# Designs tried in a protein design run: peptides against a protein of PDB entry 3JWR. Part 20

Target 1, 323 residues: chain A of PDB entry 3JWR
Amino acid sequence: TRELQSLAAAVVPSAQTLKITDFSFSDFELSDLETALCTIRMFTDLNLVQNFQMKHEVLCRWILSVKKNYRKNVAYHNWRHAFNTAQCMFAALKAGKIQNKLTDLEILALLIAALSHDLDHRGVNNSYIQRSEHPLAQLYCHSIMEHHHFDQCLMILNSPGNQILSGLSIEEYKTTLKIIKQAILATDLALYIKRRGEFFELIRKNQFNLEDPHQKELFLAMLMTACDLSAITKPWPIQQRIAELVATEFFDQGDRERKELNIEPTDLMNREKKNKIPSMQVGFIDAICLQLYEALTHVSEDCFPLLDGCRKNRQKWQALAEQ
Target 2, 298 residues: chain A of PDB entry 3JWR as posed
Amino acid sequence: TRELQSLAAAVVPSAQTLKITDFSFSDFELSDLETALCTIRMFTDLNLVQNFQMKHEVLCRWILSVKKNYRKNVAYHNWRHAFNTAQCMFAALKAGKIQNKLTDLEILALLIAALSHDLDHRGVNNSYIQRSEHPLAQLYCHSIMEHHHFDQCLMILNSPGNQILSGLSIEEYKTTLKIIKQAILATDLALYIKRRGEFFELIRKNQFNLEDPHQKELFLAMLMTACDLSAITKPWPIQQRIAELVATEFWEQGDQVGFIDFVCTQLYEALTHVSEDCFPLLDGCRKNRQKWQALAEQ

## One batch from the design tools (peptide; aimed at target 1 L189)

Design b1_p24_2 (made by RFdiffusion4)
Pose (drawn by RFdiffusion4):
Structure b1_p24_2 (pose): chain A 298 residues (1-255, 281-323), chain P 24 residues (1-24)
Amino acid sequence: as target 2 above (298 residues)
Amino acid sequence: SYEEYYEEMVEQGELPSDLESLAG
């Protein structure tokens, strides 16, 4: 609760100061308090704070709540992952210039979603919890973990003093939640695979167009995956270290080049055809693919 | 290769655990 006191009274530095406008950004050196501050700057500079009558007191409590609902003992899928995703999401809308392409309801939803897309992630994949007959698998059908991540995000938004959405008309609130659900579910790698082919063609055929309501919400799912694993587009020293965490968490459950080819370069290439200013992601991606390939050959 | 392996597994309607984990 003191954490709230100290946070709800500190000055939120500029985005330039925080270097959160950068696709090459890193959190390694930030404190916990600093990361929450960047998040407030994110909401603020996306005009989400003013256009939705958010009280500084409430947004702070909510952000802190999401922070405390990521597991500390979990290697990669902890708070800094949700944070590094939202920052990538933020950098995409700003420097990648996408904010000018979508509504305020959509921007708010993407940010809330990117922050909570892995809430309570227990360091294990959907495949494992299904094969081990975890009760969560009995409860949810498909996209089990992602359904849970949402069940949590919503539980927090309904918490007292956390209704950062309290300022919305009922219609607004109703459809924002709809988009948030879609966003979080889209971070299921299986859906990314079972849907990307359709999107890669609209791109390939120079047919893709945002105005189309459906083509848009598909892209929104592709954008979520793009930020969810933006870590692969980081400078080598960073990608080196964050790959170390994904490494441990996987080996804990067990108790790179093929993946980038199969999952990533394909995607970031498409994102740049949609927005050229998003190319740094594609550049950093193949740049790391270059260094992993060299290491694979020892 | 791993790329080919993942493509084959996906075509079989299965998602390998290592592929899913790598996605973070």
Fold by OpenDDE base, seed 3:
Structure b1_p24_2 (fold): chain B 323 residues (1-323), chain A 24 residues (1-24)
Amino acid sequence: as target 1 above (323 residues)
Amino acid sequence: SYEEYYEEMVEQGELPSDLESLAG
């Protein structure tokens, strides 16, 4: 395709030029091509291209295939969300110095998972899928969409000309897929809530050890969530704009809940409750975000900008909630 | 608040009313 030709022939700017090492990164000014270039840079600077012998054209095709399999009519859970999740992962690995704590296979899996974790997202949550009796709800009892996202990820990875993992041994391939699956499933907030207590307790007791395979898996799950939710850490103008996209998608779901399911949406999904957004954001930060970024910062102090951003945005949302 | 957001998530069916049920 013309897009593939353009991408494959383009000079890939440095991570410094692209600012993809910054926790304050914004994609708002970037074209789709530039987001793809950023993605190539992430793979390259993490040594994944070299270490796993990725062909440049195959990587380019894969990136474009992943991008294509996000829906354009979804306000938030689109390619830009996946891209920003991956960028936060890259920043956490590089600027946050987490790269030195992980294997190359784990890094490979996390980056693929970050880019793929919401593939074919429909702009509705698992609860809606279940209540609407969607065919996917018959296949999976829990983490319905996350299973679907992984299935889409696997489909793309196995598609002709998209096989970025072809340079791996069979054992490396199996290991990578296992980690990808676990990482994508970890983006289910229900699973995060289930598992976070163990992580926080290990940190609190100074018993956290990445050499333990179980704790490693737990950490990868927490890191995925931290990157997935990283919009909450962004500079206030960016945070506010992303919050509007999230609200738009939630309100679209609420509208569908009324129309298709004949139910009154929850306040979070209710367009008529827009005035509650600031207080709900404070609640979200307190319930979900703060302890995670505190714990992550404890694992690596260089991740502090995520925590600091989250705290600053809490203050901003609180000020709006008090008006 | 934490409690308000948790209640909202439970109401949406994203989280169970009890954390123990998350094991399923």
Scores: peptide ipSAE 0.027, ipTM 0.640, DockQ to the pose 0.154
OpenDDE base, seeds 1, 2, 4, 5: peptide ipSAE 0.027, 0.021, 0.022, 0.018; ipTM 0.640, 0.609, 0.607, 0.555; seed 5 fails the geometry check

Design b1_p24_2_s1 (made by RFdiffusion4, then SolubleMPNN; from b1_p24_2, 12 letters changed)
Fold by OpenDDE base, seed 5:
Structure b1_p24_2_s1 (fold): chain B 323 residues (1-323), chain A 24 residues (1-24)
Amino acid sequence: as target 1 above (323 residues)
Amino acid sequence: SEKEAMEAAWAAGELPEWLEGLAG
């Protein structure tokens, strides 16, 4: 395609020029081409292209395929969300110095997972899928969408000309897919809630050890969630804008719940409860985000900007909630 | 354990109802 030709021929700017190492990064001003260039840079600077012998054209095609398999009519869970998740992962690995704690296969898997974790998202949560009796709800009992996202990820990885993992051994390939699956599934917030206590306890007791395979898996899951939720850590103007996108998508679901399911939506998805957004954001930060970024910062102090951003945004949302 | 405490808190409705919408 012309798009592929343009991407493959383009000079890829440095990570510094693209600012993709910054936790404060915003994609708002970037074209689709520029987001793809950023993605190439992430793979390159993490040594994934070299270490796993990726062909440039194949990587370009894969990126474009991933981007194409996000829906444009979804307000938040689109390519830009996946891209921002991957950028946060990149920043956490580089600026947050987590790269040195992980294997190349884990890094490869995490980056692929971050970009792929919401593939073909429909702008509705698992509960809606279940309640609407969607065919996907017949295939999976739990983490319905995350299983679908992983299936889409596999479909793309196995598509002709998109096989970025072709340079891996059979064992490396199996390991990578396992980690990708675990990472994508970990983005189900229900699983985060279920598992986070173990992680926090290990941190609190100073028993956390990345050399333990189970703890490694747990950490990768927590890191994925931290990147997935990283919008809450962004500078306030960016945070507000992203929060509006999230609210738009949730309200769209709420509207569909009324129309299609004949139910009253929860406050989070109720357009009429827009005035509760600030207080809900505070509650979300307190219940979900703060402890995660605190724990992540404990693992690597260089991840502090995520925690600091989260704290600052809590203050901003609290101020709005008091008006 | 912290895990058990969190699960208990959820079961007891100590977490906001709207948060359920985020949890799948």
Scores: peptide ipSAE 0.234, ipTM 0.782, DockQ to the pose 0.184
OpenDDE base, seeds 1, 2, 3, 4: peptide ipSAE 0.122, 0.150, 0.154, 0.108; ipTM 0.712, 0.725, 0.726, 0.695

Design b1_p24_2_s2 (made by RFdiffusion4, then SolubleMPNN; from b1_p24_2, 12 letters changed)
Fold by OpenDDE base, seed 1:
Structure b1_p24_2_s2 (fold): chain B 323 residues (1-323), chain A 24 residues (1-24)
Amino acid sequence: as target 1 above (323 residues)
Amino acid sequence: SAKEEYERAWAAGEIPEELEALAG
């Protein structure tokens, strides 16, 4: 395709030029081509291209395939969300110095997972999928969309000309896929809530050890969530804009719930209750986000900008809630 | 508060409705 030709022939700017190591990064002004270039740079600077012998054209095709398999008619859970999740992962690995704590396979898996974690997202949550009796709800009992996202990820990875993992041994391939699956599934906030207590307790007791395989898996899950929710950490103008996208998607779901399911939407999905957004955001930050970024910062102090951003945005949302 | 609701639900092993909305 013309797009592939353009991407494959383009000079990839440095991470510094692209500012993809910044926790304050914004993609708003970037073209689709530029987001793809950023993605190439992430793979390159994490040594994934070299260590796993990725062909440039194959990587380019894979990136474009991933991008293509996000829906454009979804306000938030689109390619830009996946891209920003991956960028936060990259920043956490580099600027946050988490790279030194992980294996190359784990890093590979996390980056692929971040880019892929919402593939073919339909702009509706698992509850909607269940209540609508969608065919996907017949396949999985929990984390329905996350399983679908992984299935889409696997499909792309195995598609002709997209096989970025072809340089791996069979054992490395199996390990990578396992981690990818676990990481994508971990983006279900329901699973996060169930598992986070163990992580926080390990941190509190100063017993956290990445050399323990179980704790490693737990950490990777927490890191994925931290990146997936990273919009809450962005500078206020960016946070506010992203919150508008999220609200748009939620309201679209609420509208569909009324129309298609004859259900009154929850406050979060209810367009008529948009004035509750600030207070809900404060509650969300307090209940879900703060402790996660505190724990992450405990693992690596260089991740503090995420925590700081979250705290600052809490203040902003609180101020709006008091109006 | 939303925080208290989430904390109670978490302690009970439940997922708050608002959190279900946020979950993918």
Scores: peptide ipSAE 0.023, ipTM 0.646, DockQ to the pose 0.483
OpenDDE base, seeds 2, 3, 4, 5: peptide ipSAE 0.019, 0.023, 0.021, 0.022; ipTM 0.485, 0.649, 0.618, 0.581; seeds 3, 5 fail the geometry check

Design b1_p24_2_s3 (made by RFdiffusion4, then SolubleMPNN; from b1_p24_2, 11 letters changed)
Fold by OpenDDE base, seed 1:
Formats: structure tokens, sequence, C-alpha cells
Structure b1_p24_2_s3 (fold): chain B 323 residues (1-323), chain A 24 residues (1-24)
């Protein structure tokens, strides 16, 4: 395609030029081409292109295929969300120095998972899918959308001309797919809530050990969630704008819940209760985000900007809630 | 390669047990 030709022929700027190592990164000013260039740079600077012998054209095609399989009519869970999740992963690996704690296969899997974790997202949550009796709800009992996202990820990875993993051994390939699956499934907040207690307790007791396979898996899950939620850590102007996108999508779901399911939406999904957004954001930060970024910062102190950003945004949301 | 053969088999749905293990 013309898009592929343009991407494949383009000079890829440095990570410094693209500012993709910054935890404060924003994609708002970037074109789709520039987001694809950033993605190429992430693979390159993580040594994934070299270590796994990726062909440049295949990587370009894969990136464009992933981008194409996000819906354009979804306000938040689109390519830009996936891209920002991957950028946060990249920043956590590089600036946060987590790269040195992981294998190349784990890094490969995490980056693919971050880009792929919301593939074909429909702008509605698992609860809506279940209540609407969607065909996907018949296939999976739990984490319905996350299983679908993984299935879409596999489809793309196995599509002709998109096989970025063709340089791996069979054992490396199997391992990578396992990690990708676990990482995508970990983005279900219900699973996060279920598992986080074990992680926090290991940290609290100073018993956390990445050499333990189970603890490694647990850490990768927590890291994925930390990147997926990273909008809450961004500078306040960026946080506000992303919160508006999230609210738009949630209100669209709430409107559909009223119309299609004849139910009153929750406050989070209710357009008429937009004045509760600040207090709900404070609650979300306290219940979900703070302990995660505290624990992550304990594992790697260089991840502190995520925690600091989260704390600052809590203060901003609290101030709005008091008006 | 063994990987290519495996990927082709996967793409054709010829590895049902492995697909179920990865998809379930």
Amino acid sequence: as target 1 above (323 residues)
Amino acid sequence: SELEKYQEAWAKGELPEELEALAG
C-alpha cells in the first residue's frame, strides 16, 4: 500500500528527537505516520529488530496492520491508546531501567502486548458485552474482550507479511506467545484487583524476587496495568484531555445501555453525572492506581515520575471535587 | 523452518490443543 511504502522509506528519528523515553510524552501533536515511526524506534532501541532478525518491511506492515485493527469511531480505546500504552512501556523499560531486569523475550512480548492489548475494542466494557449477550460472551466467561484482543493479536502475527516473530526458534515463539497472552489478559482490571494483593505483599515483606517464575509473571502483569493506566500519570493538561476521551466513550456506552438494554447506567457511564468525574477520579486513583505506582517505584526507583504524576493529578482532581 | 511449519499449521487450525491452551 501507499502507506506501507511511505512508512518503510521514511527515516526513523531518534528516541531523543521523538521524546519517547519521556514519561510526560504526549501523542496529541503526532500524525499517524509519526506514531508508526515512534513504534519502529521502540522496537529498534530495545534491540528487538536486531536480536530477533526482524525485516524492516515486515515490521512496518505489522505496525500498520495493528493500527488498522483498532476502530476509528471509538473515542478512547483506539490506536492512540495502544500507542501510548506501548510508549509508557518503552519509557518504563528505558528511563525506568526495567529493561535490565527482563529477558529479551519478555521485552518483545510486552511491547507486542502493549500495542495489541485492545485490538478491535468496541468502546464498551466486558459487562456490556455480557449483558448484551454478544457472541463473544458465549466463548469466554471472564475477561471476554481481553481474550478477543489476544485472538486478534495472534491473527495479525500469523498473517502473511506480518510475521515479525519468524526469526525466533519454536521454543522462543511459544514462550513469547504465552507471555503476550498473560500480558493482554492482565489488562483486565478485574484480574488486576484479584492479583495485586500478592504483589504488594511480596513488596511489603521484601520478598519480591524476579528470579522466581511466578513472581516474574506477576510483575509483568502489574507492569502492563501500570502502562495501560498511565494516562493518570501524565501532566495535568494531558490528563484532562484524556479523561475527556474516556468520559466520552463511557457516556456513549451509558447512552447505549439506556437505549439498547433499558438500564440506568452507573455514575461512571452516566452523561448526566459528569459533575462527579473529579470525585470519581480521586476514588479511582486511591483504589487502583497509587499502590501500583508505589510498588513499581519500589521495584525500580527510576519509575518515580509515574508515581509523582499520579499524586499530582490526584491533587488536581481533589481540588476540582471541592468546588 | 520448524517455526514456519508450526505457524502454518496454527494458521490452518491444525494445532487445536495448543490453540485452546493459548486462547483459553
Scores: peptide ipSAE 0.148, ipTM 0.761, DockQ to the pose 0.018
OpenDDE base, seeds 2, 3, 4, 5: peptide ipSAE 0.019, 0.023, 0.146, 0.023; ipTM 0.481, 0.492, 0.757, 0.593

Design b1_p24_2_s4 (made by RFdiffusion4, then SolubleMPNN; from b1_p24_2, 10 letters changed)
Fold by OpenDDE base, seed 2:
Structure b1_p24_2_s4 (fold): chain B 323 residues (1-323), chain A 24 residues (1-24)
Amino acid sequence: as target 1 above (323 residues)
Amino acid sequence: SELERYREAVARGELPEELEALAG
């Protein structure tokens, strides 16, 4: 396609020029082409292209295929969300110095997972999919959408001309797919809530050890969640804009719940309760975000900007809640 | 090769047991 030709022939700017190492990064001013260029730079600077012998054209095609398989009519869970999740992963690996704690296969899997973790998202949560008796709810009992996202990820990875993993050995391929699946499934917040206590307790007791395979898996899951929720850590103007996108998508679901399911939506998805957004954001930060970024900062102190951003935004939301 | 057969199985949706075990 013309788009592929343009991307493959384009000069890829440095990570410094693109500012993709910054935790304060914003994609708002970037074109779709520039987001694809940023993604190429992430793979290159993490040495994934060289170490796994990726062909440039195949990587370009894969990126465009991933982007194409996000829906344009979804307010938040679209390509830009996946791209920002991957950028936060890149920043955590580079600026946060987590790269030195992980294998090349783990890094490869995490970057693919971050870009793929919400593929074909419909702008509704697992509860809606289940209550609407969608066909996907018949295939999977738990983490319905996350299983679908992984299935979409596999479909793209195995599509002609998109096989970025073709240079891997059988053992590397098996390991990579395992980690991708675990990472995508970990983005279900229900699983995060279930597992986070073990992670926090290990950190609190100073017993956390990345050499333990189980603890490594747990850490990768927590890192994925930290990147997935990273909008809460952004500078306030960026945080506000993303919060509006999230609210738009949630209100759209609430409207559909009223119309299609004849149910009263929860406050979070109720357009009539927009005035509760600031207090709900404070509650979300306290219940879900703060302990995660505190624990992540304990693993790597260079991740502190994520924690600091989260604390600053809590203060901003609290101030709005008091008005 | 074993790798090619594995990739083909994955492409057909025939997930190996090691991947199926993660479906919980």
Scores: peptide ipSAE 0.243, ipTM 0.831, DockQ to the pose 0.019
OpenDDE base, seeds 1, 3, 4, 5: peptide ipSAE 0.157, 0.223, 0.025, 0.035; ipTM 0.773, 0.820, 0.604, 0.597; seed 4 fails the geometry check

## One batch from the design tools (peptide; aimed at target 1 S127)

Design b1_p25_1 (made by RFdiffusion4)
Pose (drawn by RFdiffusion4):
Structure b1_p25_1 (pose): chain A 298 residues (1-255, 281-323), chain P 25 residues (1-25)
Amino acid sequence: as target 2 above (298 residues)
Amino acid sequence: SDELNTIHEQIHQAFMGEISWDQVS
C-alpha cells in the first residue's frame, strides 16, 4: 500500500531517459519501482492515458496488481518477462513504426495483453499440466494456461480501483476485451505454429495487407508471439543470461539453434517485410543464432 | 483441440531431445 503511495507520486521520466524506445533494451539493472514507472510512460506516450481518461491513481494500482500476480519463485516466467515483452511491444509500435498502422483500441489492447499474457504462470508448460491432470486442464480445453492468464487479467481489471478501462464506452470496452482475449491466447506457441503458415504466405506472395480485417487480427497474433519471445533478439550478454533462466525453469519441470531456426528467424523476417524499422529484431536474432551455433560446436 | 495438444506434446518432446525440430508438425 505504501508501494502505491511512493509510486503514485514519483515523476515518470521521459522515454528517452528510460531507453525504452530501444530494441536492445535491458532491465537487469532496473529496480522494481523503475519498471512500473516505465510502464506508466508506455501508457502515457501511446496516448492511452489521455484518450481513455485514465486516472493516475487507478493505473498505478492496476500496474502494481499485475506485478504482484507474477510469481517470484518462478525462474523466467515472472514479472520481468511480462515487462520485457510489453517494452518490446512498445518499441515495436514506436521505433518500429506500427502505431501509425492501427487503432487506439488495438494499441491499448496489445499493451494490456502483453503485460498480462502469463499471469500466475507456475513455471510449467501446457504439455505438463495436461499430462499431470492438473485441475486447470479439467477446466479449460485448449490453450489451457493462456486461458488462465486471461481469466486473471480480467479478474484484475474488474477489481476495484483497478478499472483502468472504466472510461470506455460499453461498446469500446466490449471489443477491447475481445482483442485482449485473442492476444493472450495467441501467445500459445501451438496456435503460433498452427496459424503462421497462412501468414508467411501472404507475406511471401506480396499479398499481405493490413486493411483486411482478418489479415490484421492474424498479424496481431503474430505480433504477440514476436514480443513474447523477443528475448532471443537481445545482445549476446543479455541473451546469454536470460537463456540461463529459461534453462533453470525447464530443468525444474524436467525434475537453442534448432529452436531459433524452427520458431524464430522465420517469424522476425516476416515482421520486417511488414515493417522495415523492425529489422533490429531480425538482426539481433540471427546474431545470437550465430553465437549459439559456434558454442554448439564447443 | 486434439491437434493443438499434439503440437504441445511434440514441442515438449523436441525440448527433451526425443525428436528433432523437423519432426514437429
Fold by OpenDDE base, seed 4:
Structure b1_p25_1 (fold): chain B 323 residues (1-323), chain A 25 residues (1-25)
Amino acid sequence: as target 1 above (323 residues)
Amino acid sequence: SDELNTIHEQIHQAFMGEISWDQVS
C-alpha cells in the first residue's frame, strides 16, 4: 500500500529526537505516520529488530496492521492509547532501566503486548459486554475483551507479511506468545486488583526476586498495568486531556446502558455526574495507581518520574475536588 | 481506596464471577 511504502522508505528519527524515552511524552502533536516511526524506533533501540532478525518491511506492515485494527470511533481505547502504553513501556525499559532486568523475549513480548493489548476495543467494558449478552460473552467468562484482544493480536502476527516473529525458534515463539497472552490478560483491572497484594507484600517484605519464575510473571503483569494506566502520571495538561477522553468513553457507555439495557449507569459512567470526576480521579489514584507506582519505583528507582507524576496529578485533582 | 476496590470487585463478581490466574497461565 501507499502508506506502507511511505513508512518503509521514511528515515526513522532517533529516540532522542522523538522524545520516546521521556516519561512526560505526549503523542498529541504526532501524525499517525510519526507514531509508526516512533514504534519502529522502539523495536530498533530495544535491539529487537537485530536480535530477532525482523525484516523492516514486515515490521512496518505489522505496525500498520495493528494500528488499523483499532477503532477510530472510540474516544480513548484506540491506537493512540496502545501507542502511549507502548511508549511508557519503552521509557520504563530504557529510562527506567527495567531492560536490564528482563530477557530479550520478555521485552519483545511486552512491547508487542502493549501495542496489541486493546485491539478492536469497542469502547465498552467487560461488564457491558456481559450484560448486553454480546457474542463475545459466550466465548469467554472472564476478561472477555482481553481474550479478544489477544485473539486479534495472534491473528495479526500470523497474517501474511506481518510475521515479525518468523526469526524465532519454535521454543522462543511459544514462550513469546505465552508472555504476550499473559501480559494482555493482565490488563484486566480485576486481575490486577486480585494479584497486586502478592506483589506489594513481596516488595514490603523485601522478598521480591525476579529470578523466581512466578514473581517474574507477576512483575510483568504489574508492569503492563503500570504502562496501561500511565496517563495518570503525565504532566497535568496531558493528564487532564486524557482524563476527558476516558470520561467521554465512559459516558458514552453510560448513555448506551440507559438506552440499550435500561439501567442507570454508575457514577463513573454517568454524564450527569461529571462534577464528581475530580473526586473519582483522586479515588482512582489512591485505590489503584499510587501503590503500583510506589512498588515499581522500589523495583527500579529510575521509574520515580511515574510515581512523581501520579502524586502531582493527585494534588491537582484534589484541588479541583475541593472547589 | 477500599470503596473503589469493593465496587470493582462487586461489579466483576456480580457479572463475571471471580477471575482465576489460571486463566492466564
Scores: peptide ipSAE 0.062, ipTM 0.699, DockQ to the pose 0.072
OpenDDE base, seeds 1, 2, 3, 5: peptide ipSAE 0.031, 0.035, 0.030, 0.036; ipTM 0.627, 0.585, 0.624, 0.594; seed 5 fails the geometry check

Design b1_p25_1_s1 (made by RFdiffusion4, then SolubleMPNN; from b1_p25_1, 15 letters changed; failed a check: too like the target's own chain)
Amino acid sequence: SDELRQLEDALERFFRGEISPEEVP

Design b1_p25_1_s2 (made by RFdiffusion4, then SolubleMPNN; from b1_p25_1, 15 letters changed)
Fold by OpenDDE base, seed 5:
Structure b1_p25_1_s2 (fold): chain B 323 residues (1-323), chain A 25 residues (1-25)
Amino acid sequence: as target 1 above (323 residues)
Amino acid sequence: SSELAAIEDALERFFLGEISPEEVP
């Protein structure tokens, strides 16, 4: 395609030029082509292209395929969200110095997972899928959408001309897919809540050890969630704009719940409760976000900008809630 | 499975404003 030709022929700017190592990164000013170039740079600078012998054209095609399998009519859970999740992963690996704590296969899996974790998202949550009796709800009891996202990820990875993992051994391939699946499933907030207590306790007791395979798996899950939720850590102007996108998507779901399911939406998804957004954001930060970024900062102090951003945004939302 | 269902319920209740942030598991 013309798009593939343009991407494959383009000079990929440095990570410094693209600012993709910054935790404060914003994609708002970037074209779709530029987001793809950033993604190439992430793979290159993490040595994934070299170490796993990725063909440039195949990587370009894969990126475009991933982007194509996000819906444009979804306000938040679109390509830009996946791209920002991957960028946060890249920043955590580089600026946060987590790269040195992980294997190349783990890094490869995390980056693929970050880009793929919301593939074909429909702008509705698992509860909506269940209540609407969607066919996907018959296939999976829990983490319905996350299972679907992984299925989409696997489909793309196995598509002709998109096989970025073709340079891996059979064992490396199996390991990578396992980690990808675990990482995508970890983005289910319910699974995060289920597992976070173990992670926080290990940190609190100073018993956290990445050389332990179980603890490694746990850490990768927590890191994925930290990147998925990273919008809450962004500079305030960026956070506000992203919060508006999230609210738009949630209100769209609420409108559909009224129309299609004949139910009253939750406050989170109720357009009439827009005035509660600031207080809900404070609650979300307190219940879900703060402890995660605190724990992540204990694993790597260079991840502090995520925690600091989260704290600053809590203050901003609290100030709005008091008005 | 039952544990996960209970967490999903708790999260829904949290987003409904029925439980406080401190009551989230």
Scores: peptide ipSAE 0.514, ipTM 0.938, DockQ to the pose 0.560
OpenDDE base, seeds 1, 2, 3, 4: peptide ipSAE 0.490, 0.464, 0.410, 0.458; ipTM 0.935, 0.929, 0.918, 0.929

Design b1_p25_1_s3 (made by RFdiffusion4, then SolubleMPNN; from b1_p25_1, 16 letters changed)
Fold by OpenDDE base, seed 4:
Structure b1_p25_1_s3 (fold): chain B 323 residues (1-323), chain A 25 residues (1-25)
Amino acid sequence: as target 1 above (323 residues)
Amino acid sequence: SEELRQLEDQLEDFFLGRISAEDVA
């Protein structure tokens, strides 16, 4: 395609030029081509292209395929969200110094998972999918969308000309897919809530050890959530803009809940309750975000900018809630 | 705290929608 030709022929700027190591990164000013170039740089600078012998054209095609399988008519859960999740992962690995704590396969899996974790998102949560009796709800009982996202991820990875994992051994391939699946499933906040207590307890007791396979898996899950929620850590102007996108998508769901399901939406999904957004954001930060970024910062102090950003945004949302 | 747990439960309902007791258990 013309798009592939353009991407494959383009000079890929440095990570420094692209600012993709910054926790404060914003994609708002970037074209789709530039987001793809950033993604190539992430793979390159994490040594994934070299270590796993990825062909440049195949990587380009894969990136474009992933991007194509996000819906443009979804306000928040689109390619830009996936891209920002991956960028946060990249920043956490590089600037946050987590790269040296992980294997190349884990890094590969996390980056693929971050980019793929919301593939074909419909702009509605699992509750809506279930209550609407969507066909996907027939396939899975829980984490419905996350299973679908993984299925889409696997489909793309196995598509002709998109096989970025062709340089892996069979065992490496199996391991990578396992980690990708676990990482994508971990983005279900229900699973996060279920598992985070174990992680926090290990941190509290100073018993956390990444050499333990179970604890490694747990950490990767927490890291995925931290990147998925990283919008809450961004500089305030960026946070506000992203919050608007989230609200738009949630209100669209709420409108559909009323129209299609005859259900009164929760305050979070209720357009008429937009004045509660600041207080809900404070609650979300307190209940979900702060402890996670505190724990992550404990694992690697260089991840502090995420925690600091979250704290600053809490203050900003609290100030708005008091008006 | 108990208040935090209540908030967590509320947020779970808001953000996730409780699909089944098994999903949370």
Scores: peptide ipSAE 0.025, ipTM 0.655, DockQ to the pose 0.100
OpenDDE base, seeds 1, 2, 3, 5: peptide ipSAE 0.026, 0.025, 0.027, 0.024; ipTM 0.634, 0.666, 0.656, 0.660; seeds 1, 3 fail the geometry check

